# Peptides against a protein of PDB entry 3B8E, part 233

Target 1, 230 residues: chain A of PDB entry 3B8E
Amino acid sequence: PFLIFIIANIPLPLGTVTILCIDLGTDMVPAISLAYEQAESDIMKRQPRNPKTDKLVNEQLISMAYGQIGMIQALGGFFTYFVILAENGFLPIHLLGLRVNWDDRWINDVEDSYGQQWTYEQRKIVEFTCHTPFFVTIVVVQWADLVICKTRRNSVFQQGMKNKILIFGLFEETALAAFLSYCPGMGVALRMYPLKPTWWFCAFPYSLLIFVYDEVRKLIIRRRPGGWVE

## One batch from the design tools (peptide; made by RFdiffusion4, then SolubleMPNN)

Design b1_p30_4_s1 (from b1_p30_4, 13 letters changed)
Fold by OpenDDE base, seed 5:
Structure b1_p30_4_s1 (fold): chain B 230 residues (1-230), chain A 30 residues (1-30)
Amino acid sequence: as target 1 above (230 residues)
Amino acid sequence: SKEELLKKIAELIKEKKYEEALKLLEELKK
């Protein structure tokens, strides 16, 4: 999903370490899903599953489902990124192909969409200003992922939120986001500048979108067992 | 290697050892 910065040749929205942190959070989704699939089966009054034989199949299904969700997450993050850059004078269309000049230390007169010239240092400040909001957006969207991963086929409303691992995951992601966003030194270490608290709420529409998407997906699975969306 | 350092940082963050992770991040920047 993050390959868009290479394809579109736009300024980098996230650092490598930040991406790794996101990956660590996303790995919780398969773990929770696999752990509680048996409980879901019990609720559905199905025969017990053998986790030793079915684990690989389930991992593939989970990977496929959350691959699609990952694309929605990326869209949410990039939306936040584009909004911030637009507020600073760089419209999305203007960012296409700009990375080459953006990353060139010797070019100190890169023009924004309004003809304002930006030094290398100024550009990097704006770039790094985008890192934290992008990351936080992804984390907030991942809240929805963690919530929906409790079930594979059933609605979240059917199985409820009583899951210690799920709750722990939500707090872990939030704590990590807060640490990376506000801890002293993160601006230097991760190139993530502090984020205004209001930006935490900008991702909620995307979290809702993922929630709706997953509920629709699960509905389709229940109506059409064996589909590729399962 | 840079990759090994990144993996170690990720592990430390996962273990909530933030101070140690930060030190390694600072080293990676240099």
Scores: peptide ipSAE 0.000, ipTM 0.189, DockQ to the pose 0.016
Fold by OpenDDE base, seed 2:
Order: sequence, then structure tokens, then C-alpha cells
Structure b1_p30_4_s1 (fold): chain B 230 residues (1-230), chain A 30 residues (1-30)
Amino acid sequence: as target 1 above (230 residues)
Amino acid sequence: SKEELLKKIAELIKEKKYEEALKLLEELKK
């Protein structure tokens, strides 16, 4: 995801601190997936596994799946970023190559796609306005990740969502998002300005996409055991 | 350093010590 910003030379959607916070949240997904691996194996009456080799293989497979999901998360964040900037007059095409001038404090006449000039402070305000929605988008997509990581092979509809640990994880993720988004001082410290409630819903299509992706992935795994998408 | 403080804040968030993290954020603001 960070590579896209460098290549496109666009304004950064997130600060380094917020990226670190996201990384902390995302670490829960593999952990939960690994925790449920044994339980799912017991339910599915899988053949006896070699605990040494299978653990390593499972970690690799989870990492690969997480990488794919992470790309969809990034796309969701970027979409939200581009929508906000477009609403403020900066169309995606106009953002290409704009970062150099965007970050220059001495340039106070950066034009948007409609010829409106933006001061450095105004640009930073709109940039920081993107931070919270981007973060929230990631969190909302992570809700789907937490749901899908409960099982490796079974559909979430088959396994159900009554596990207290899953519910707790979802609650904690949401609470963290709320804290970082709305707690006094976060706007100044993390450059995450308060988010309008409507922006929480902008991420839902991507959460749905993750859900559909995982269901398709699991379907493929069921049809082709040991496949590359497992 | 400012960077070290930010790292410590991230660690506190990881540990779910939000109140302590907030205090450090306020210090960082000074």
C-alpha cells in the first residue's frame, strides 16, 4: 500500500503513526485464525497432522491469504481517500504527481481540479481529513477479516458467529477505532480529525467484498484441497 | 525523541493502555 503512494507521488492518506496503529490491529487476524485451526480440524475430523510441518504450512497459507485481503483493504482505504479528495476538488488524475507541491509549505497556491487555490494549511487540513476515514475504512474491512478468520475451510454460515472471542475481537477493534477517531487530542496528536458518522458506512462494500472473496476462496479450498489459495 | 514517544504510544495502544497512551500524546503535543 505504501508503495502506491511513492509510485503515484500522491498526498499521503495516512500518517506513520496511524499506519502503525493499523498494523497492530491487523495482527489479531492471523492470531485468531491460528487459534481456531485446531478447533476446525477437530470438527472436520481431519486426518492426523504432523504438528511441525503443518504449523509452518498453515502460517504460510494464512500469511498469503492475509496478504490478498490486505490488498483489498488497501483498495478500500484508497477509494475512501480519493472520494474525499474529489469532494474537496482534487480529482484522482490531478493528484498524480501533486505530492511534491502538496507538501511544500512555501507553495500556497496549489490549484485543485477546478482552479481553486489551496494554501499549505488548507491542504493539510484536507489531507488530515482523509486520515480518519481511511483508518475507519480499514477497521470496517477488518470486521469482515475477523469474521472470516474464524474458519479456514468452512463457510461462516456453516460455522456460525456465536463465539465470544470473535465478538470480543470485533468489539475491541471498534472501540479502538472510536478511540482513535473521537478521543480528545487524537486530532492533534495523530492528525485524525473527527469523522462524520456517514463515513463509517462507506467501507461496507469493501467489507462485503472481503466476505465474498473469502467465501469463494473457501469454496475453492473445499473443491481443490491443497490448492494455492488455501 | 519524538519518534521514540510515538513508538511508545503505539506499544501502549497494543497493550490496550489507552489512558496512558493519551497522556503521552498530550505530552507530545507540548
Scores: peptide ipSAE 0.000, ipTM 0.191, DockQ to the pose 0.016
Fold by OpenDDE base, seed 3:
Structure b1_p30_4_s1 (fold): chain B 230 residues (1-230), chain A 30 residues (1-30)
Amino acid sequence: as target 1 above (230 residues)
Amino acid sequence: SKEELLKKIAELIKEKKYEEALKLLEELKK
């Protein structure tokens, strides 16, 4: 999902800590699903014929499904990133290949899309301004992931949200996002500047998209057991 | 230290200790 930053050689909108937090969310969802998924009658009745092969296949299917969701998350983050940079004068097309000059502290006259020159310090400020909204966007999208991970086949509406670990996960990701965004010193320490409240809502369409995607996927699985979309 | 807590969370993520990482996030809730 983040290969675009390497391939396109654009300014990096994520710090190391934020990347790690994203990895946590991405990997935690399957782990919670496997550990705390409530019994589904059709799954519980299916005994693995070959434990090694069936386990591997199941892990691959889970990885593929959440990998697709991860791509949608990345798109949400990239959208937020490009919006912020565009608001600061850097259009998406202008960012291609700009990273080399962007990260060079000795170049103090990097031009934006409108011919305004940016010092190294100014560029780093705008880069770090992107970190918090990008991360928060991913966290908000991950809310949908945490909700949908409760079951692999049944609808969230059928299973409900009685699992305390999922509710806890939603709370903790939100608390982490709030902490990183508003705790004094975190802007300097983690290069995540304070977030405007409006940015919390920018991710909601993507959360909805993931939710709809998963419900459709689960519907297909229920109608066609053993399908490739599982 | 909240910063130290975040570093520890990052380490736990690297070690794939997700449940333990979540427990540390309890320190962030108010």
Scores: peptide ipSAE 0.000, ipTM 0.183, DockQ to the pose 0.015
Fold by OpenDDE base, seed 4:
Structure b1_p30_4_s1 (fold): chain B 230 residues (1-230), chain A 30 residues (1-30)
Amino acid sequence: as target 1 above (230 residues)
Amino acid sequence: SKEELLKKIAELIKEKKYEEALKLLEELKK
């Protein structure tokens, strides 16, 4: 998904720290899924499984599902990025190929889509302004991802929200996002400027999309046991 | 200082020391 930075040659939407935080959230997905697999199996009265082979199979299934969901996640992040830049005068089409000039500190007259000239410092401020909303978007989308990973077959509504690890993960990600977004000094230290509270809601459609996608997937699995979609 | 703590958290995240980073985050919330 991040190949767009190379292919489209657009300004970077995220700093290295935020990317690492996303990686942390991604690592929680398998852990939550594996932790809750036993509970789901108990509820469904599933037959005893081989701990080695079935663990590996489950990890593979998680990886496959997450790969597809990860595309939706990336789209959500990039959507937020493009919205922020558009609000600052840079339309998506104008951003294509702009990174070369954008990152050149000797060019102080980069034009936006409306002919306004931007200094290097101004461009960097706008770039860094995108970091926090992009990161928060990813976190909000990851909420849905974490929630859906608690089960493989059952609906979220059927299984409930009793997974302590899941709850902990949700709070951890949210707390981290809030900290990075609102703690004084983050704008300088991590290049994450303060986020307007309204931006927390911008990712909700994508979270909902992921949730619906997974519920549909699980519905298909329940109706067609042994299908490849599992 | 809060800034120093934040820098330390960032470093810990870079080192993939997530548990230690979380502990520091909890301290920052106090």
Scores: peptide ipSAE 0.000, ipTM 0.189, DockQ to the pose 0.015; fails the geometry check

Design b1_p30_4_s2 (from b1_p30_4, 14 letters changed)
Fold by OpenDDE base, seed 1:
Structure b1_p30_4_s2 (fold): chain B 230 residues (1-230), chain A 30 residues (1-30)
Amino acid sequence: as target 1 above (230 residues)
Amino acid sequence: SKEELLKKIKELIEEKKFEEALELLEELKK
Protein backbone atom coordinates (compact mmCIF):
# COMPACT_ATOMS: atom_id res chain seq x y z
CA PRO B 1 0.00 0.00 0.00
CA PHE B 2 2.90 2.40 0.55
CA LEU B 3 4.44 1.75 -2.86
CA ILE B 4 2.93 4.95 -4.25
CA PHE B 5 5.77 7.13 -2.98
CA ILE B 6 8.29 4.89 -4.71
CA ILE B 7 6.33 4.74 -7.97
CA ALA B 8 5.45 8.43 -8.04
CA ASN B 9 8.82 9.62 -6.68
CA ILE B 10 7.17 11.94 -4.19
CA PRO B 11 8.58 13.15 -0.87
CA LEU B 12 8.39 10.54 1.88
CA PRO B 13 5.17 10.78 3.89
CA LEU B 14 6.47 8.64 6.76
CA GLY B 15 9.63 8.08 8.72
CA THR B 16 11.03 4.71 9.69
CA VAL B 17 9.93 5.02 13.30
CA THR B 18 6.41 5.92 12.22
CA ILE B 19 6.33 2.86 9.99
CA LEU B 20 7.33 0.67 12.91
CA CYS B 21 4.58 2.16 15.04
CA ILE B 22 2.06 1.51 12.27
CA ASP B 23 3.25 -2.08 12.10
CA LEU B 24 2.50 -2.41 15.79
CA GLY B 25 -1.09 -1.36 15.29
CA THR B 26 -1.53 -3.33 12.09
CA ASP B 27 -0.52 -6.59 13.76
CA MET B 28 -3.10 -6.09 16.49
CA VAL B 29 -6.02 -6.29 14.07
CA PRO B 30 -5.39 -9.84 12.79
CA ALA B 31 -4.66 -11.01 16.32
CA ILE B 32 -8.00 -9.76 17.60
CA SER B 33 -9.80 -11.11 14.55
CA LEU B 34 -8.33 -14.57 15.04
CA ALA B 35 -9.12 -14.52 18.75
CA TYR B 36 -12.82 -13.95 18.08
CA GLU B 37 -13.16 -16.22 15.05
CA GLN B 38 -13.81 -19.25 17.23
CA ALA B 39 -16.32 -17.39 19.37
CA GLU B 40 -18.21 -16.23 16.28
CA SER B 41 -18.15 -19.74 14.87
CA ASP B 42 -19.67 -21.08 18.07
CA ILE B 43 -22.41 -18.44 18.06
CA MET B 44 -23.21 -19.10 14.40
CA LYS B 45 -23.44 -22.87 15.05
CA ARG B 46 -21.10 -23.61 12.17
CA GLN B 47 -20.34 -27.15 11.23
CA PRO B 48 -17.26 -28.65 12.86
CA ARG B 49 -14.10 -27.44 11.18
CA ASN B 50 -10.90 -29.24 10.47
CA PRO B 51 -8.60 -27.34 12.84
CA LYS B 52 -5.49 -27.55 10.66
CA THR B 53 -6.78 -26.77 7.17
CA ASP B 54 -9.51 -24.34 8.15
CA LYS B 55 -7.19 -22.35 10.38
CA LEU B 56 -4.77 -21.83 7.53
CA VAL B 57 -7.57 -20.85 5.16
CA ASN B 58 -8.97 -18.41 7.69
CA GLU B 59 -5.57 -16.84 8.26
CA GLN B 60 -5.13 -16.35 4.54
CA LEU B 61 -8.61 -14.90 4.10
CA ILE B 62 -8.08 -12.55 7.02
CA SER B 63 -4.76 -11.46 5.57
CA MET B 64 -6.34 -10.71 2.20
CA ALA B 65 -9.27 -8.82 3.70
CA TYR B 66 -7.00 -6.68 5.83
CA GLY B 67 -4.77 -6.17 2.84
CA GLN B 68 -7.70 -4.48 1.11
CA ILE B 69 -8.50 -2.49 4.22
CA GLY B 70 -4.83 -1.56 4.37
CA MET B 71 -5.14 -0.05 0.91
CA ILE B 72 -8.04 2.12 2.07
CA GLN B 73 -6.02 3.02 5.14
CA ALA B 74 -3.09 4.05 2.98
CA LEU B 75 -5.37 6.18 0.82
CA GLY B 76 -6.52 7.99 3.93
CA GLY B 77 -2.96 8.65 4.98
CA PHE B 78 -1.96 9.89 1.55
CA PHE B 79 -5.01 12.11 1.40
CA THR B 80 -3.87 13.80 4.60
CA TYR B 81 -0.35 14.05 3.20
CA PHE B 82 -1.53 15.72 0.01
CA VAL B 83 -3.79 18.13 1.90
CA ILE B 84 -0.91 19.28 4.09
CA LEU B 85 1.42 19.73 1.17
CA ALA B 86 -1.26 21.55 -0.81
CA GLU B 87 -1.80 23.91 2.12
CA ASN B 88 1.91 24.62 1.98
CA GLY B 89 1.84 25.34 -1.74
CA PHE B 90 2.64 21.93 -3.21
CA LEU B 91 -0.24 20.59 -5.27
CA PRO B 92 -0.34 16.81 -5.84
CA ILE B 93 0.52 17.05 -9.52
CA HIS B 94 3.59 19.13 -8.72
CA LEU B 95 4.88 16.51 -6.29
CA LEU B 96 5.21 13.88 -9.00
CA GLY B 97 8.89 13.31 -9.64
CA LEU B 98 9.93 16.03 -7.19
CA ARG B 99 11.65 13.73 -4.69
CA VAL B 100 15.10 13.93 -6.25
CA ASN B 101 15.23 17.69 -6.01
CA TRP B 102 13.37 17.64 -2.71
CA ASP B 103 16.01 15.53 -1.01
CA ASP B 104 18.96 17.42 -2.49
CA ARG B 105 20.39 19.63 0.25
CA TRP B 106 22.26 21.75 -2.27
CA ILE B 107 19.09 22.85 -4.05
CA ASN B 108 17.62 25.69 -2.02
CA ASP B 109 15.25 27.08 -4.62
CA VAL B 110 12.76 24.29 -5.25
CA GLU B 111 9.61 25.96 -6.44
CA ASP B 112 6.13 25.08 -5.26
CA SER B 113 3.01 25.21 -7.41
CA TYR B 114 2.83 28.97 -6.98
CA GLY B 115 6.44 29.80 -7.73
CA GLN B 116 7.56 30.17 -4.12
CA GLN B 117 11.10 28.97 -3.55
CA TRP B 118 11.79 26.55 -0.72
CA THR B 119 15.11 25.93 0.98
CA TYR B 120 16.16 22.44 1.91
CA GLU B 121 15.43 23.10 5.57
CA GLN B 122 11.99 24.47 4.79
CA ARG B 123 11.18 21.44 2.66
CA LYS B 124 12.27 19.06 5.39
CA ILE B 125 10.12 20.88 7.92
CA VAL B 126 7.03 20.54 5.76
CA GLU B 127 7.89 16.92 5.03
CA PHE B 128 8.19 16.15 8.72
CA THR B 129 4.99 18.07 9.37
CA CYS B 130 3.26 15.38 7.34
CA HIS B 131 4.51 12.50 9.50
CA THR B 132 2.31 13.08 12.54
CA PRO B 133 -0.94 13.73 10.66
CA PHE B 134 -0.28 10.73 8.45
CA PHE B 135 0.30 8.51 11.46
CA VAL B 136 -2.73 9.87 13.29
CA THR B 137 -4.84 9.25 10.20
CA ILE B 138 -3.65 5.66 10.18
CA VAL B 139 -4.50 5.25 13.87
CA VAL B 140 -7.99 6.70 13.46
CA VAL B 141 -8.62 4.41 10.51
CA GLN B 142 -7.32 1.52 12.60
CA TRP B 143 -10.08 2.25 15.11
CA ALA B 144 -12.49 1.14 12.43
CA ASP B 145 -10.30 -1.85 11.65
CA LEU B 146 -10.26 -2.95 15.27
CA VAL B 147 -14.03 -2.66 15.52
CA ILE B 148 -14.74 -4.56 12.31
CA CYS B 149 -12.26 -7.33 13.11
CA LYS B 150 -14.38 -8.38 16.07
CA THR B 151 -16.58 -10.30 13.65
CA ARG B 152 -16.04 -11.92 10.28
CA ARG B 153 -19.62 -12.36 9.13
CA ASN B 154 -21.88 -10.48 11.50
CA SER B 155 -22.44 -6.75 11.32
CA VAL B 156 -20.65 -4.60 13.87
CA PHE B 157 -24.07 -3.32 14.87
CA GLN B 158 -25.18 -6.83 15.74
CA GLN B 159 -22.25 -7.55 18.07
CA GLY B 160 -21.73 -4.21 19.78
CA MET B 161 -18.58 -2.95 21.46
CA LYS B 162 -18.90 -4.76 24.78
CA ASN B 163 -15.45 -6.26 24.59
CA LYS B 164 -12.67 -5.38 27.01
CA ILE B 165 -9.89 -6.49 24.68
CA LEU B 166 -11.19 -4.36 21.82
CA ILE B 167 -11.56 -1.32 24.06
CA PHE B 168 -8.08 -1.87 25.44
CA GLY B 169 -6.64 -2.08 21.92
CA LEU B 170 -8.35 1.16 20.93
CA PHE B 171 -7.02 2.82 24.05
CA GLU B 172 -3.46 1.67 23.40
CA GLU B 173 -3.49 2.89 19.80
CA THR B 174 -4.94 6.25 20.78
CA ALA B 175 -2.54 6.69 23.67
CA LEU B 176 0.41 5.86 21.45
CA ALA B 177 -0.75 8.34 18.81
CA ALA B 178 -1.22 11.05 21.42
CA PHE B 179 2.19 10.36 22.93
CA LEU B 180 4.01 10.47 19.62
CA SER B 181 2.11 13.58 18.55
CA TYR B 182 2.41 15.71 21.68
CA CYS B 183 5.25 14.45 23.84
CA PRO B 184 8.08 16.97 24.02
CA GLY B 185 11.06 15.96 21.94
CA MET B 186 9.13 13.73 19.54
CA GLY B 187 9.33 16.39 16.85
CA VAL B 188 13.10 16.12 16.88
CA ALA B 189 13.52 12.48 17.85
CA LEU B 190 10.86 10.98 15.58
CA ARG B 191 10.37 13.88 13.17
CA MET B 192 6.76 14.02 14.29
CA TYR B 193 5.80 17.60 14.95
CA PRO B 194 2.88 18.44 17.24
CA LEU B 195 -0.48 18.01 15.56
CA LYS B 196 -3.43 20.36 15.69
CA PRO B 197 -6.46 18.57 17.14
CA THR B 198 -8.48 19.33 14.00
CA TRP B 199 -6.37 16.88 12.02
CA TRP B 200 -7.77 13.96 14.00
CA PHE B 201 -11.10 14.57 12.29
CA CYS B 202 -9.66 14.40 8.77
CA ALA B 203 -9.50 10.62 9.05
CA PHE B 204 -13.14 10.14 10.05
CA PRO B 205 -14.49 9.94 6.48
CA TYR B 206 -12.04 7.15 5.79
CA SER B 207 -12.97 5.34 8.97
CA LEU B 208 -16.56 5.56 7.82
CA LEU B 209 -15.54 4.28 4.40
CA ILE B 210 -13.90 1.26 6.00
CA PHE B 211 -17.02 0.57 8.04
CA VAL B 212 -19.15 0.78 4.91
CA TYR B 213 -16.71 -1.42 3.02
CA ASP B 214 -16.71 -4.04 5.74
CA GLU B 215 -20.48 -3.99 6.12
CA VAL B 216 -20.90 -4.41 2.37
CA ARG B 217 -18.34 -7.22 2.39
CA LYS B 218 -20.11 -8.97 5.24
CA LEU B 219 -23.45 -8.48 3.51
CA ILE B 220 -22.06 -10.18 0.41
CA ILE B 221 -20.71 -13.02 2.55
CA ARG B 222 -24.09 -13.50 4.21
CA ARG B 223 -25.90 -13.52 0.88
CA ARG B 224 -23.32 -15.75 -0.81
CA PRO B 225 -21.89 -18.12 1.75
CA GLY B 226 -18.67 -19.85 0.73
CA GLY B 227 -17.34 -17.02 -1.40
CA TRP B 228 -13.68 -16.03 -1.39
CA VAL B 229 -14.60 -12.59 -0.06
CA GLU B 230 -14.75 -14.01 3.49
CA SER A 1 19.17 8.72 27.23
CA LYS A 2 16.13 9.39 25.09
CA GLU A 3 18.04 8.24 22.05
CA GLU A 4 18.92 4.96 23.68
CA LEU A 5 15.32 4.44 24.69
CA LEU A 6 14.15 5.10 21.15
CA LYS A 7 16.64 2.61 19.82
CA LYS A 8 15.47 0.00 22.28
CA ILE A 9 11.83 0.70 21.41
CA LYS A 10 12.62 0.11 17.74
CA GLU A 11 14.33 -3.14 18.57
CA LEU A 12 11.41 -4.30 20.67
CA ILE A 13 8.93 -3.44 17.92
CA GLU A 14 11.00 -5.38 15.42
CA GLU A 15 10.98 -8.32 17.81
CA LYS A 16 7.19 -7.98 18.16
CA LYS A 17 7.53 -7.30 21.89
CA PHE A 18 4.84 -4.67 21.82
CA GLU A 19 4.02 -4.59 25.51
CA GLU A 20 7.60 -3.90 26.47
CA ALA A 21 7.83 -1.27 23.75
CA LEU A 22 4.78 0.51 25.15
CA GLU A 23 6.27 0.51 28.63
CA LEU A 24 9.39 2.20 27.35
CA LEU A 25 7.30 4.71 25.43
CA GLU A 26 5.57 5.63 28.66
CA GLU A 27 8.93 6.08 30.28
CA LEU A 28 10.02 8.30 27.42
CA LYS A 29 6.96 10.48 27.99
CA LYS A 30 8.23 11.37 31.51
Scores: peptide ipSAE 0.000, ipTM 0.185, DockQ to the pose 0.015
Fold by OpenDDE base, seed 2:
Structure b1_p30_4_s2 (fold): chain B 230 residues (1-230), chain A 30 residues (1-30)
Amino acid sequence: as target 1 above (230 residues)
Amino acid sequence: SKEELLKKIKELIEEKKFEEALELLEELKK
């Protein structure tokens, strides 16, 4: 999903550190899913299954579901990125093909959508301004991912949010996001400038979309066992 | 390995050792 930045030749909304943080967060999803699958099976009183074959199938299913969720997650990040850049004078259409000039430190007259010229330093500031909101968007969407991965077929509402480990994971991820976003020196160290609290809400529609997607997916799985959406 | 470092970063985050986690993350960046 991040290949769009290269394909579209747009300025990168993410630094390497942010990408690594996203990777770190996303790797928790399969682990949690696998850990709690047995518990879901016990709740559903499923017929005895072959642990060897089912493990492999489950890993594939989790991978596919994660891929779909990851696409929605990326879209959320891109949305936040485009909103911030648009607020700073760079409309999405104008960003297409702009990366080459954007990253050139010798070009100090890159024009925005309104004809304002931006120095290299100014461009980098606005780019870095996007990093934190993008990361926060990913974190907020990952809240939904972490909740979703607890169950494969059952609704989140059916199983509830009583798992202490899941709650702890959500808390730690949020705390990390807050630390990276607001801790003094992180702007310099990680090129993640402080985020206005209002930007946290920009991710909520996508978090909700993930929940809706998962509930619909699970509904389909319940109605059509063995379907492609598992 | 990258995977081992990521695992350690996860552990550090769980322990709320964010500074140490960030240091390892920077190492992964190289």
Scores: peptide ipSAE 0.000, ipTM 0.176, DockQ to the pose 0.015
Fold by OpenDDE base, seed 3:
Structure b1_p30_4_s2 (fold): chain B 230 residues (1-230), chain A 30 residues (1-30)
Amino acid sequence: as target 1 above (230 residues)
Amino acid sequence: SKEELLKKIKELIEEKKFEEALELLEELKK
């Protein structure tokens, strides 16, 4: 999901610690999905184990969790990132290739899209301002992931929301986001500045998109078992 | 076996032992 940073050489919207936290949170999705697969698939009935079949199942799960849905998450994060930078005078096109000069502390006259010069300190403040909104956007998108990972084939509406694990997961993700965003010292420790409440809502369209995408995917799986989207 | 690992992961998740479940999940992905 972060390949664009390497390709485009743009300023990083997140610190390394925050990226690691997102990666760890994302790993919970396939765990829950695999745990409840038994009710929907013959994955545990396939004895003796076939290494080729097992590899295919793992590849499908990894592709679903980290590839398809992960790409939508990244798009949501990047949207927030570009909005914040544009609000501070850096248009998306201007950011291409800017990272080298952006990260150079000896360059104190980096120009924005409007010709305003930014010192190293000013640039870093803007960069750190992006961290919290970007992270919260990803967490809000992950709410949809936690809901949809309960099943691989059945609709969320068929299973209901009475699963204590899913409710707990949603609570934990929200609590973590709130803690990292508003707890004293987190701005210094994680370079995450306080979040405006309005930023919580900017991710909802992407969460909805993931939810709709997964419901459509599951519908296709039910109609066409063993398809490429499974 | 992979089936045994999946069963254990399910049990750990039900017990809210997420860290242990994640560890076994990483093993399952290999």
Scores: peptide ipSAE 0.000, ipTM 0.182, DockQ to the pose 0.010
Fold by OpenDDE base, seed 5:
Structure b1_p30_4_s2 (fold): chain B 230 residues (1-230), chain A 30 residues (1-30)
Amino acid sequence: as target 1 above (230 residues)
Amino acid sequence: SKEELLKKIKELIEEKKFEEALELLEELKK
């Protein structure tokens, strides 16, 4: 999902460390989904599955489904990124191909969309300013992912939210986001500058989109059993 | 405090005072 910065040659929205932190949260989704698959089968009065034999197949199916969700997450993050850069004078179209000049320390006159010149230092500050909002956006969207991973075929409303693991996951991601965003020294250590609390709420539409997407997906699965989107 | 510095850095960034923000970032790095 994050490969778009390479393809589009745009300034990096996140550092490697923050991406790894996101991946840790993302990896919880398959684990939780697999743990509750048996419970979902019981609710549906289906034959019990053997977790030892079906694990590999289930992991692949989960990975495919959440791969698409991951793309939506990335879109949400990049939206936030583009908004911040646009507010600083860099329109999305202007960012295309700009990375080469953006990352060049010897170019101190990179122009924004309005003809303002930016030094290397200024550019890096605004770039790093985007890291925290991007990360937080992804985390907020991942809240929806953690909720939906409890079920594979059933609606979240059918299976309910009595899941200590999911609650823990939500807490963990939120705590991590808060730590990385507001802990002293994180701006220097991880290039994640402080974030306005209001940005936490800007990602909610994308969380809702993920939730709707998954409910629609599950509805399709129930109507067309055997699809690869299971 | 480091927390106060981070808050000030954020304020400076939002005000597009990048040179001052950079200076405080270097101070925070010490």
Scores: peptide ipSAE 0.011, ipTM 0.278, DockQ to the pose 0.028

Design b1_p30_4_s3 (from b1_p30_4, 15 letters changed)
Fold by OpenDDE base, seed 3:
Structure b1_p30_4_s3 (fold): chain B 230 residues (1-230), chain A 30 residues (1-30)
Amino acid sequence: as target 1 above (230 residues)
Amino acid sequence: SLEELLKEIAELIKEKRFEEALKLLKELEE
């Protein structure tokens, strides 16, 4: 997901540490949920893990979270990023290779797609303006990921959402997003400016996409165990 | 500091020490 930032050399829309923290939350809550699941699980084939002695997150769950679903999450974030920059005069094509000049504090005349010159400070403001919406987009998309991680093969509708731990995870992610976005001082510490409420809804189509994708994937797995989509 | 805490969490993730990382995240949310 982050390879595009290296390859395209574009301004960074979000801090990597923040993304890692979100990813951790997304993986850990389902793992805990599965550890206490009394019902038959297709993910946990061994005895339930002891949270004190065993790692809660297995490599299989991590691989699933950071793999294909992670790519869909990244697309949602990138969409938000490009929309914000475009609204501020930077079209996606213009951002290619711009990072070197973008991050140079001594260059105060970087031009946008319309010929407007941007100082270093102005560029950093718009960059940091992207951070919060990007972050929130990822969090909202992760809501879907939290739900689908309960089972690898069975439909979410078949398994249900009766596990309180998994449900609590959805609220934790939301609370974390709200805290990081609106708590005083967090904007400076994480370089995340205040978020407009409308941005919370921008990620919903991508959440839906993940649900659809996962249901289709699980359907294929049920019909073809051991397939390439597993 | 918050930054140091986040860095610690990131390092814990890299080391696959997820339980400890989660604990720190929960403390941050409180």
Scores: peptide ipSAE 0.000, ipTM 0.216, DockQ to the pose 0.015
Fold by OpenDDE base, seed 2:
Structure b1_p30_4_s3 (fold): chain B 230 residues (1-230), chain A 30 residues (1-30)
Amino acid sequence: as target 1 above (230 residues)
Amino acid sequence: SLEELLKEIAELIKEKRFEEALKLLKELEE
């Protein structure tokens, strides 16, 4: 997903450290999914399967499914990034090819879409302003990921959210997001400026998309057992 | 290795040792 920034030659929405944090957080989702799949299989009394082959197939299918979810997460982050930059005078079209000049500290007259000149420091401030919302967007979407990974086949609405581990995971992810977003010194340490509370809600449509995606996926699985979307 | 470092960071995050995790992340960025 981050290749888009390089290909489009636009300013980076996130620092490398933040990207690494996201990667670490997202790695938990497949692991949880695998754990709950085994539990669900036991509960559902699935027909005898070859545990060796099925494990490998399931890991691949999970990787594909959550790869798609990861793309939706990235799109959500990018959307938030573009909205913030647009609000600061940089329209998406104007951002194309701007990165080279954006990152050049010796250029202090980069123009926005409205002819306003931005110093290097001003540009970095707005860039860093994007980091926190982008990260928060990913976290909010990850809430949906953690919820949907509870089951492979059953709807979230059918299974419910009574699992303490799931609740704990959601809490930990949220606490981490709050820490990184609002803890003193994080602006300097991670180049993540404090986020306005309203920006937390910008990610909700994408979380909803993840839920819809997963429900549709699960519906397909129920209708076509053994399908490629499992 | 990078993998070992990331694993350590992940463990620190799980233990809610965020400051130490952040320190290692900074080292990774360098």
Scores: peptide ipSAE 0.000, ipTM 0.208, DockQ to the pose 0.015
Fold by OpenDDE base, seed 1:
Structure b1_p30_4_s3 (fold): chain B 230 residues (1-230), chain A 30 residues (1-30)
Amino acid sequence: as target 1 above (230 residues)
Amino acid sequence: SLEELLKEIAELIKEKRFEEALKLLKELEE
């Protein structure tokens, strides 16, 4: 997902620490999914499978599914990033190739889409303003990921939300997001400035999209057992 | 490891030990 920033040569929306936090969060979701898949398999009393081959296939399929979800998650983050920059006068098309001049501290007359000149300090402030909303967007989207990982084949509506592990995961990510967003010193330490509460809701459409995607995926799996999507 | 450090930070946040968590985060940024 972060490769897009390198390819497009646009300003980076996240610092190193926030990237690491996201990476840790994204790695937890597949692990939880695998644990729930095993539990779901045990409950369904399926015929004994070859544990070695079937486990490997399942791990690969889960990895691919979460790779796709990760792409949707990245799109949500990018959307938030572009909205913030657009609100500050930088339209997406203008950001293409701008990174070189953006990061040059000696260039203090970088123009936005409306001809306003931005100093280096002003540009860095708006860049760092993107960090917190981007991270929060990722966390909110990950809420959906954690919910959908509870089941591989069954609908989320069939299994419900009554799981201590899921609740714990949601709490952990939310607490981390709140800490990084509002704890004093985060603006200096992580370049994450305070976030308006309204930005927490910016990711909700993407969370819904992930739910729809997962439900459609599961529907396909149920209708075509043994297919490539399984 | 980085993962262990992040887990420690998460535990500190759960315990509402924000100052200690912040200190560890600052060390990571450097």
Scores: peptide ipSAE 0.000, ipTM 0.211, DockQ to the pose 0.015
Fold by OpenDDE base, seed 5:
Structure b1_p30_4_s3 (fold): chain B 230 residues (1-230), chain A 30 residues (1-30)
Amino acid sequence: as target 1 above (230 residues)
Amino acid sequence: SLEELLKEIAELIKEKRFEEALKLLKELEE
């Protein structure tokens, strides 16, 4: 999903270390899903599955589903990124192809959409200002992922939130986000500047979108077993 | 292995040992 910055040749919205942190959080979703798949089957009064034989199939299905969700997450993050840059004078269309000049230390007169010139240092400050909001957006969106991962086929409303691992995952992601966003030195260590608390709420629409998407997906699975959307 | 390192990082994060986790993450970036 992050390949868009290369394809579009736009400034980097997120550092590699931060991406790794996201990946660690994202990997929790499949793990939780696999752990509770049997429990869901029991609730549905289905025949017991053999976890040794069905593991590979489950992993493929989970990977497919969360691959789609990952695209929605990326869109949410990039939306936040573009909003911040636009507020600083860089409209999305203007960012196309700008990366080469953006990352050039010797170019100190890169123009924004309004003709304002930006030094290399100024550009990097704006870039790093985007890192934290981008990351936080992804984390907030991942809250929805963690919530929906408790069930594969059932609605969250049907099975509820009684899952210690899921709850722990939510707190882990949130604590990590808070640490990376507000701990002194993160601007230097991870190129992430502090984030205003109000930005935490900007991702909520995307979290809701993922939640709705998953509920619809699960509804389709229940109505049409064996579909590719599983 | 990369997988083992990532698992270690994950465990450190779970234990709220963020400084140590960050150190390992930075090593991966380099």
Scores: peptide ipSAE 0.000, ipTM 0.207, DockQ to the pose 0.015

